# Designs tried in a protein design run: peptides against a protein of PDB entry 3T7K. Part 134

Target 1, 248 residues: chain A of PDB entry 3T7K
Amino acid sequence: KAEKILARFNELPNYDLKAVCTGCFHDGFNEVDIEILNQLGIKIFDNIKETDKLNCIFAPKILRTEKFLKSLSFEPLKFALKPEFIIDLLKQIHSKKDKLSQININLFDYEINGINESIISKTKLPTKVFERANIRCINLVNDIPGGVDTIGSVLKAHGIEKINVLRSKKCTFEDIIPNDVSKQENGGIFKYVLIVTKASQVKKFTKLINDRDKNETILIVEWNWCVESIFHLNVDFTSKKNVLYQKK

## One batch from the design tools (peptide; made by RFdiffusion4, then SolubleMPNN)

Design b2_p21_2_s3 (from b2_p21_2, 8 letters changed)
Fold by OpenDDE base, seed 4:
Structure b2_p21_2_s3 (fold): chain B 248 residues (1-248), chain A 21 residues (1-21)
Amino acid sequence: as target 1 above (248 residues)
Amino acid sequence: DYYEKLKEKFKEELEKAEKEL
C-alpha cells in the first residue's frame, strides 16, 4: 500500500532519521504511514538504545524528559524536530491534488525552538559535556526527583562514568566518592561533586568533607545545574546559577 | 480528519507528559 502511494513521486527523499519521540504520540500512526516514513528513511523507535544509532528527536519543544535530555548525547544529534514535520509530510504524500513530482518539506522549518546549530554542532564533539568538564564521578542523593536510575542514566549518557548514590540521612564521609579524574593540566578539577536536593544536605556534606578532607575542592549543585549544562552542552563554572556550594 | 486527531493525540501526550526531570 505504501509503495503505491509513493509511486506517484518521481524522487523520494531519504531523510536518514533514526528518531525517538518525546511529548508526542508516535503510536498513533497507522501501519501505512509508518511504512511510508520507513520508505523515506524515517524510523521511529520507542526507546533509546545505543545500538540504534539514533540521530533525531521529535518533540513539540524543549522538554526535561529522559528522552530529550539523552537525545542531546546522540553522536551526533542531527535534527531536533517538531512532530508537525511528520504530519505535514504525510499530508503532502496523501494529497491527491498536487501532481507533486517531489516532496517539498524543509527540515529547518520544523526545528525545535532553542535547539540551534550551536547545540547541534557540539553533539559532534568526540567527548560528552561532563567529560569535557572533568566530571566523571559524582555523588547523587537518593531522594532526587525522577529517581536515581533515571537521573543516573541521563548523567551517564553525558559522560559521567560513576554515579554514587548517597543515602542522605545515613551517609558518612566514607560513603562519598571522589571525582577521580587524572589531573588535566589546565582545568580545575573538583575532588567532590555532589548533586543534592536540600540545603540540609549541603550543610551535611560540606561538614563531612571539610572535617575529614579540609583542603579539597567541592562542588555541590542542584539537578538544574546538570540540566542547564546539558541544554547548553557546556558546563559554565563561572555561573553561580544552581550552584549551592563551591570551594575552589 | 485523521491528521487533526494525530495533533490532538500529540497534545494529549504532552499533557500526559513523560516525567519531566
Scores: peptide ipSAE 0.308, ipTM 0.862, DockQ to the pose 0.708
Fold by OpenDDE base, seed 3:
Structure b2_p21_2_s3 (fold): chain B 248 residues (1-248), chain A 21 residues (1-21)
Amino acid sequence: as target 1 above (248 residues)
Amino acid sequence: DYYEKLKEKFKEELEKAEKEL
């Protein structure tokens, strides 16, 4: 069926999109539309798997979903598109206007607001955002909204290798892991990096670390610090935004 | 219209949407 619909076009674009959707519905496309999209080089996956070599995200806007945050770790993310791209494409293809020899839809007209070429270009870098920031091992409190598994999965996608989950009420200094990074010449390395949810945790962890290891560097941040770093694909250590405690 | 129904479904999915982190 799709072949008969597409046969009216002299040339078909190959968009070469391997995509996931977030904040938009992809399961509602009929089989013919999925086949059409596949023939145009558009493949939509239900979940993110590294093996699929995903290069595209469909979303109505910037979202704080697991899929959206992880899409910024794609290698590269080629396109971040509004779902209207798919709708308008299918509308044009199903339009009985006999005279359309070509599909005239430009991907760039459907870019998600706030995902610019500067962000896209950073996804071509050989390193991940937290790797570039010399953050390899972190401590994460167990009461984090979203859950340690989901948050941890996002952080790992962005170059954090080890996530230590801290039981905020029961943890001791011995439970806190160091950020084991070799001294690189050009970057501030924090020995202890912690993601916390409450001011009481800042006081607790700061005391535990300073009582046992007084001269060490400490970075304590909110989850929003990680989100902002992901959305910009850059860690700004000059910003105090979402930083709860910093000792250089 | 099939495509308007798709847009409505997209809107509904935004309201039911994936947990924001």
Scores: peptide ipSAE 0.308, ipTM 0.864, DockQ to the pose 0.698
Fold by OpenDDE base, seed 5:
Structure b2_p21_2_s3 (fold): chain B 248 residues (1-248), chain A 21 residues (1-21)
Amino acid sequence: as target 1 above (248 residues)
Amino acid sequence: DYYEKLKEKFKEELEKAEKEL
């Protein structure tokens, strides 16, 4: 069926999209439309797997979903597109009115607002955002909204190698792991990096660390600090936004 | 229209949205 529909076009584009969707539903497409998309080089996956070499995200806008946050770690993210791209493409292909010799849809007309070429270009870098920031080992409180597995998975996609989960009520200093990174000459390295949810945790962890390791560098942030860093594909250590405690 | 229904479903899925982190 798809071949018969596409046979009216003299030239078919190859979009070369390996995509996931978030905040939009692709399971609503019929089998013929999925086959049409496949013939145009558009493959939509249900879940993110590293082996699939995903290069595209479909979303109506910037979202704080696991899929959207992880899409910014794609190598590279080629396109961040509104789902209307797929709809308008399929509408044009199924149109009986115009003997269109070619498909005329520009991907750039469907870019997600706020995901600009500067963001896309940073996904071509050989390193991840937290790796560039010399953050490899972090401490994450167990009461984090979203859950430690989901949050941890997003952080790992962005270059965190080790996530230590802290039981906020029972943890001691010995439970806190250092951010084990080689001191690079020009980069502020924090020995202890923690993501927390409450002011009481800041007070607890600052006391535990300062009582046992008084001269060491500490960064305590909210999850929003990580989100902002991901959305910009850059860690801004000059900003105090979402930083709860910092000792250099 | 099939495609208008798809647009409506996309809006509904945005409202039911995946857990924002």
Scores: peptide ipSAE 0.310, ipTM 0.866, DockQ to the pose 0.711
Fold by OpenDDE base, seed 1:
Structure b2_p21_2_s3 (fold): chain B 248 residues (1-248), chain A 21 residues (1-21)
Amino acid sequence: as target 1 above (248 residues)
Amino acid sequence: DYYEKLKEKFKEELEKAEKEL
């Protein structure tokens, strides 16, 4: 069926998109439309797997979903597109009025607002955002909204190797792990990095660390610090936004 | 129109939002 529909075009584009959707659906497409998309080199997956070599995200806007945040870790992210791209493409293909011998849709017309070439270019870097920031091992409070597994999975996608989950009410100094990064010559390394949700946790962890490991470097941030770092694909250590405690 | 229904479903899925973190 799809082949017969596409046979009216002299040349078919190959978009080479391996995509996931967030804040929009793909399950609503009929089998013929999915086959048309596949023949145009557009494959939509339900879930993110590293083996699929995903390079595209469909979303109506920037979202704080697991899929969207992880899409910024794709190697590279080629395109972040509005779902209207698919709709307009299918409309053009099914159009009986257009004696169009060629599909004429530009991917760049469907870019998600706020995902620019500067962001896309950073996804081509050989390192992840937290790797570049010398953040390898973090401490994460167990009461984090979203859950430690989901948050941890996003952080790992962005270069954090080890996530230590702290039971905030019961933890001692011995439960806190250091950020074990080799002292590379060119960057300020925080020995202790913590993601917390409450001011009481800041007071607790700063006391525990300062009492037992005096004069060490500490970074305590909110989850929003991580989100902003992901959306910019850059850690700005000069910004105090979403930083709860910093000791250099 | 099938495609207008798809656009409506896209809006509905945005409202049924995946868990934002």
Scores: peptide ipSAE 0.308, ipTM 0.865, DockQ to the pose 0.705

Design b2_p21_2_s4 (from b2_p21_2, 10 letters changed)
Fold by OpenDDE base, seed 4:
Structure b2_p21_2_s4 (fold): chain B 248 residues (1-248), chain A 21 residues (1-21)
Amino acid sequence: as target 1 above (248 residues)
Amino acid sequence: DYYEKLKEKFKEELEEAEKLL
């Protein structure tokens, strides 16, 4: 059926999109439309798997979802597009009125606001955002909204190698892991990096660390610090935004 | 229109279907 619909076009684009969609966007398409998209080189996946070599996300806007945050870790993210791209494409393909010899849709007209070429270009870098920031081992409190597995999975996608989950009420200094990164001379390497949810945790962890390892560097941040770093694909150590405690 | 309904559905479902982090 899809082949018969597409046969009216003299040339078919190959978009080479391997995409995830936010929400139930995939479930909204009928089998014929999915096949049409496949013939145009648009493959939509329900879940992110590294094996699929995903290069695109469909979302209405920048979202604080697992899929969206992980999409910024794609190698590269080629396109971040509004779902209207797919809908307008399918509308054009199903239109009987236009003896369209070609499909005329520009991907750039459907870019997600705030995902610009500067962001896309950073996804072509050989390193992940936290890797570039010399953050490889972190401590994450167990009461993090979203859950440690989901948050941890996002952080790992962005170059954090080890996530130590801290039981905030029961943890001791010995439970806190160092950020084992080779001292690069020019980068502010923090020995202890922690993501916390509460001011009481800041007080607890700063005390535990300073009482046992007084001269060490500490970075304590909110989850929002990680999100902002992901959205910019850059860690700004000059910003105090979402930083709860910093000792250089 | 099927596709307009799809646009509306996606707009509504996107806010409900995915857990915000």
Scores: peptide ipSAE 0.317, ipTM 0.863, DockQ to the pose 0.614
Fold by OpenDDE base, seed 3:
Structure b2_p21_2_s4 (fold): chain B 248 residues (1-248), chain A 21 residues (1-21)
Amino acid sequence: as target 1 above (248 residues)
Amino acid sequence: DYYEKLKEKFKEELEEAEKLL
């Protein structure tokens, strides 16, 4: 069926998109539309798998979702597009009124606001955002909204290798892991990196660390610090935003 | 329009199905 619909065009674009969608966007399309998209080089996946070599996300805007945050870790993310791209494309293809010899839809007209070329270019870097920031091993409190598995999965996608989950009420100094990073000349290395949810946790962990490992570098942040770092694909160590405690 | 209904559905699903982090 798709071939008959597309036969009216003398030339078909190849968009070369391997995309994830936010929500159940894939389940909304009929089989003919999925086949049409496939013939145009647009393949949509329900879930992120590294093996699929995803290069695109469809989302209405910048979102604080697992899929969106992980999409910024694609290697590279080529496009971040509004769902309207797919809809307008399919509308044009199904339109009987226009004797269009070609599909006249430009990907660049559907870019997600705030995902610019600077962000896209950073996804071509050989390293992940937290890797570039010399953050390899972190401590994560067990009461984090979203859950440690989801949050941990996002952080791992962005270059954190080891996530130590801290039982906030019961943890001791011995439960806190160091950020095991070799001293690179060009970056502030924090020996202890922690993501916390409460001011009481800041007081607890700062005391535990300072009492047992004096003069060590400590970074305690909110989850929002990680989100902002992901959205910018850059860690700004000059910013105090979402930093709860810092000892250099 | 089928596609407008699809837009609405996807908007609703985004609010219900995806956990904000």
Scores: peptide ipSAE 0.317, ipTM 0.862, DockQ to the pose 0.602
Fold by OpenDDE base, seed 1:
Structure b2_p21_2_s4 (fold): chain B 248 residues (1-248), chain A 21 residues (1-21)
Amino acid sequence: as target 1 above (248 residues)
Amino acid sequence: DYYEKLKEKFKEELEEAEKLL
């Protein structure tokens, strides 16, 4: 069926998109439309798997979802597009009125607001955002909204190798892991990096660390610090936004 | 129109279907 529909076009674009969609976007398409998209080089996946070599996300806007945050870790992210791209494409293909010999839809007309070439270019870098920031091992409180597995998975996608989950009420100094990064000459490395939810946790962890390891560097941030770092694909250590405690 | 209904569906579902972090 798809081949017969597409046969009216002299030339078919190959978009080379391996995309995830936010929500149940894939479930909205019939089998014929999925096959049409496949013939145009558009493959939509329900879940992010590294093996699929995903390069695109469909979303209406920048979202604070697992899929969207992880899409910024794609190698590279080629496109971040509004779902209207697919709908307008299919609408044009099914149009009986248009004696269109060609499909005339530009991907760039459907870019998600706030995902610019500067963001896209950073996804081509050989390193991940937290890797570039010399953040390899972090401590994450167990009461983090979203859950430690989801949050940890997003952080790992962005270059954090080890997530240590802290039981905030029972935690001792021995439960806190150091950020084990080789001292490269040119970057300030924090020995202890923690993501916390409450001011009481800041007081607790700063005391525990300073009582046992007084001269060490500490970074305590909110989850929003990580989100902002991901959305910009850059860690700004000059910003105090979402930083709860910093000792250089 | 089927595709206009899809646009509406996708606009509504995207904000509700995924857990915000």
Scores: peptide ipSAE 0.323, ipTM 0.868, DockQ to the pose 0.608
Fold by OpenDDE base, seed 2:
Structure b2_p21_2_s4 (fold): chain B 248 residues (1-248), chain A 21 residues (1-21)
Amino acid sequence: as target 1 above (248 residues)
Amino acid sequence: DYYEKLKEKFKEELEEAEKLL
């Protein structure tokens, strides 16, 4: 059926999109429309798998979802598009009115606001955002909203190698892991990096570390610090936003 | 129009379908 519909076009674009969608976007399409999209080189996946080599996200806007945050770790993210691209494409294809020899839809007209070429270009870098920031091992409190597994998976997608989950009520200094990064000559490495949810945790962990490992560098941040770093694909160590404690 | 209804559906459901972090 799809072939008969597409036969009216002299040439078909190959968009080469391997996309994840936010929400139930895929469930809205019939089998014929999915087949049409596949023939145009548009494949939509329900879940992020590394094997699929995803290069696109469909979302209405920048979202704080697992899929959206992980999409910024794609290698590269080629396109971040509004769902309207797919709908307008299918609408044009099914239109009987126009003797269209070609599909006339520009991907750039459907870019997600705030995901610009500066963001896209950073996804082509050989390193992940936290890797570039010399953050490889972190401590994460077990009471983090969203859950340690979900938050941890997002952080790992962005270059965190090791996530140590701290039982905030029971943890001792020995439970805190160092950020074991080989001293690169250029840039302040924090020996201890922690993501916390409460001011009481800041007080606890700063005391534990300072009492046992005096004069070491400490970075304690909120989850929002990580989110902002992901959305910009850059860690700004000059910003105090979402930083709860810093010892250089 | 089927596609206009689809646009409306997606605008409404997209914010609810996934957990915000």
Scores: peptide ipSAE 0.318, ipTM 0.866, DockQ to the pose 0.570

Design b2_p21_3_s1 (from b2_p21_3 with K6L E8R E10K D12E)
Fold by OpenDDE base, seed 4:
Structure b2_p21_3_s1 (fold): chain B 248 residues (1-248), chain A 21 residues (1-21)
Amino acid sequence: as target 1 above (248 residues)
Amino acid sequence: EIEELLKRIKEELEKAEKNAL
C-alpha cells in the first residue's frame, strides 16, 4: 500500500532518522504510515537501545522525560524535531490534489526550540557531559522523584559509571562512595558528589563527610543541577544554581 | 483529523509535563 502511495513521487528523500518519540505519537502510527516513513528513511522505535544507533528525538518541546534526557546522549543526536515534521510529511504524501513530483519538507524547519546547533555539536564529542566534568561516581538518595532506576539510567547515559544509592535515614559515612577520578590538575574534581532531595540530607551528609574526611571536596546538588547540565551538555561549576553545598 | 491529532499531541504533552523527572 505504501509503495502505491509513494509511486506518485519521482524521487523520495532519505531522511536517515532513527528516532524515539516523547510527548507525542503515544498511539504510534498505522501500518501504512509506518511503511511510508520507513521508505523515507524514518524509523521510529518504542524504546532506546544502544544497538539501534538512534540519532533523533521527536517531541513538541524540550521535556524532562527519560527519553528526551537520554536523547541528548545519542552519538550524535542529529535532529531534535517537532512532531509537526511527521504530520506535515504524511499530509503531503496523502494529499491527492498536488501532483507533487517531490516531497518539499526540510528537517531544519521543525527543530525543537532550544535544541540548537551548539547542543547538537556537543553530542558529537567523544565524551559524555558528566565524564567531561570528571563525575564518574555519584551518590543518589533513594527518595529521588522518578525513582533511582530511571534517574540512574539517565545519569549513566550521560557518562556516570557508578551510582551508589543511599538510604538517607540509615546511611553512614561508609555507605558514601568517592568519585574515583584521576586528579586532573584543573581543580574541578569533587571527591564526593551527591544528589539529594532535602536540606536535611545536606546537613547529614556534610556532617558525615566532614567528621570523617575533613579536607575533602564535596558537591551536593539537586536533580535539577543534573537536568540543566544535560540540557546544556555542559557542567557549569561556576553556577550556584541547584547547588546545595560545595566545598572546593 | 489534523485537529484531533494536534489535540492528542497536546494531551500527551500535558501528560509528559506532569510526569517530568
Scores: peptide ipSAE 0.514, ipTM 0.924, DockQ to the pose 0.868
Fold by OpenDDE base, seed 5:
Structure b2_p21_3_s1 (fold): chain B 248 residues (1-248), chain A 21 residues (1-21)
Amino acid sequence: as target 1 above (248 residues)
Amino acid sequence: EIEELLKRIKEELEKAEKNAL
């Protein structure tokens, strides 16, 4: 059926999109529309897998969803597009009135507001955002909203290799892992990096570390510190925003 | 059919915002 619908066009674009959707198209597409999109070089996947070499996300705007946050780790993210791209494309294709020789839909007209070329360009870097920041091992409190698995999966997508989950009420100093990174010439490496949810956790962990491992570097942040770092694809160590405790 | 799609997208967006990380 799709071939017969597309046969009216003299030339078909190849958009070369391997995409996931968030905040749109949860019900998916019918079989004919999937086939049409596939013939136009648009493949939509239900879940993020590294093997699929995803390069696109569909979303109505910047979202704090797992899929959106992980899409900024694609290698590269080529396009972040509004769902109206698919809607307008399918509308034009299913239109019987116009003997259109060509499909006239430009991807650049459907960019998500706030995902600019500067963000897209950073996804072409050979390293992930937290890898560039020398953050490879983190401590994460078990009471984090969204759950440790989801949050941990996002952090891993962005270059954190090891996530240690801390049971905040029961943990001791021995449960806290160091951020084991080789000394690079440029920039202070934090020996202990922690993501916490409460001021009581800051007091507990700072005491545990300072009592047992004196003079070590400590970074304690909120989850929002990670989100802002992901959305900018850059860690700003000069900002105090969402930093709860820092010892250099 | 397009109006229904746009309505669904709006509902999905509201759900995504409520479930923000």
Scores: peptide ipSAE 0.512, ipTM 0.925, DockQ to the pose 0.927
Fold by OpenDDE base, seed 3:
Structure b2_p21_3_s1 (fold): chain B 248 residues (1-248), chain A 21 residues (1-21)
Amino acid sequence: as target 1 above (248 residues)
Amino acid sequence: EIEELLKRIKEELEKAEKNAL
């Protein structure tokens, strides 16, 4: 069926998209439309797997979903597109009136607002955002909204190797792991990095660390600090936004 | 069919926003 529909076009584009969707197309596509998209070089996956070499995200806007946040870790993310791209494409293909010899849909017209070439270019870097920031090991409180598994998975996608989950009410100093990174000459290296949800946790962890490991560097942030870092694909250590405690 | 698709996308967006990390 798809071949018969596409036979009216003299030339078919190859968009070379390996995509996931978030905030759109939850029900997927019918078999004919999937085949049409496949013939146009558009392959949509249900889940993120490294083996699939994903290069695209479909979303109506910037979202704080696991898929969207992880899409910024693609190597590279080539396109972040609005679902209207697929809709307009399928409309044009199914149109009986348009004696169109070619499909006239440009990917660049469907970019997600706020995902610009500066962001896309950073996904071509050989390192991940937290790797570049010398954040390898973090402490994450167990009461984080979204759950430690989901949040941890996003953080790992962005270069955090080890996530230590802290039971905020019961944890001791011995439960806190150091950020084991070699001192590079020009990087703000924090020995202890923690993501917390409450001011009481800041007080607790700062006391535990300062009492037992004096004069060490500490960074305590909100989850929003991580999100902003991901959305910009850059950690700005000069910003105090979403930083709850910092000791250099 | 397009209107229904657009409606579904809107509903999915609202759900995604409610479930934001």
Scores: peptide ipSAE 0.510, ipTM 0.924, DockQ to the pose 0.925
Fold by OpenDDE base, seed 2:
Structure b2_p21_3_s1 (fold): chain B 248 residues (1-248), chain A 21 residues (1-21)
Amino acid sequence: as target 1 above (248 residues)
Amino acid sequence: EIEELLKRIKEELEKAEKNAL
């Protein structure tokens, strides 16, 4: 059926998209439309797997979903597109009125607002955002909204190798892991990096660390610090935004 | 059909915003 629909076009584009969707197309596509999209080089996957070599995200806007946050870790993310791309494409293809010999839809007209070439270019870097920031091992409180597994999965996608989950009420100094990064000559490495949810946790962890490991570097942040770092694909250590405690 | 698709996207967007990490 798809072949018959597409036969009216003299040339078909190959978009070479391997995509996931977030905030759109939850119900998927009918069999004919899936086949049409496949013939146009558009493959949509339900879940993120490294083996699929995903290069695209469909979303109405920048979202704080697991899929969107992880899409910024694609190697590279080639396109971040609005769902209107697929909608307009399918409309044009199903239109009987358009004597169109060619599909005239440009991917660049459907870019998600705020995902610019600067962001896309950073996804071509050989390193992940937290790797570039010399953050390898972090401590995460167990009461984090969204859950430690989801948050941890996003952080790992962005170069965190080890996530230590802290039981905030019962944890001791011995439960806190250091950020085991070899001192690169020119970068402020924090020995202890923690993501917390409450001011009481800041007070607790700062006391535990300062009492047992004096004069060490500490970074305590909110989850929003990680989100902002992901959205910019850069860690700005000059910003105090979402930083709850910093000791250099 | 377009209006229905746009409606679905709007509903999904609202859900995604409510479930934001």
Scores: peptide ipSAE 0.511, ipTM 0.924, DockQ to the pose 0.882

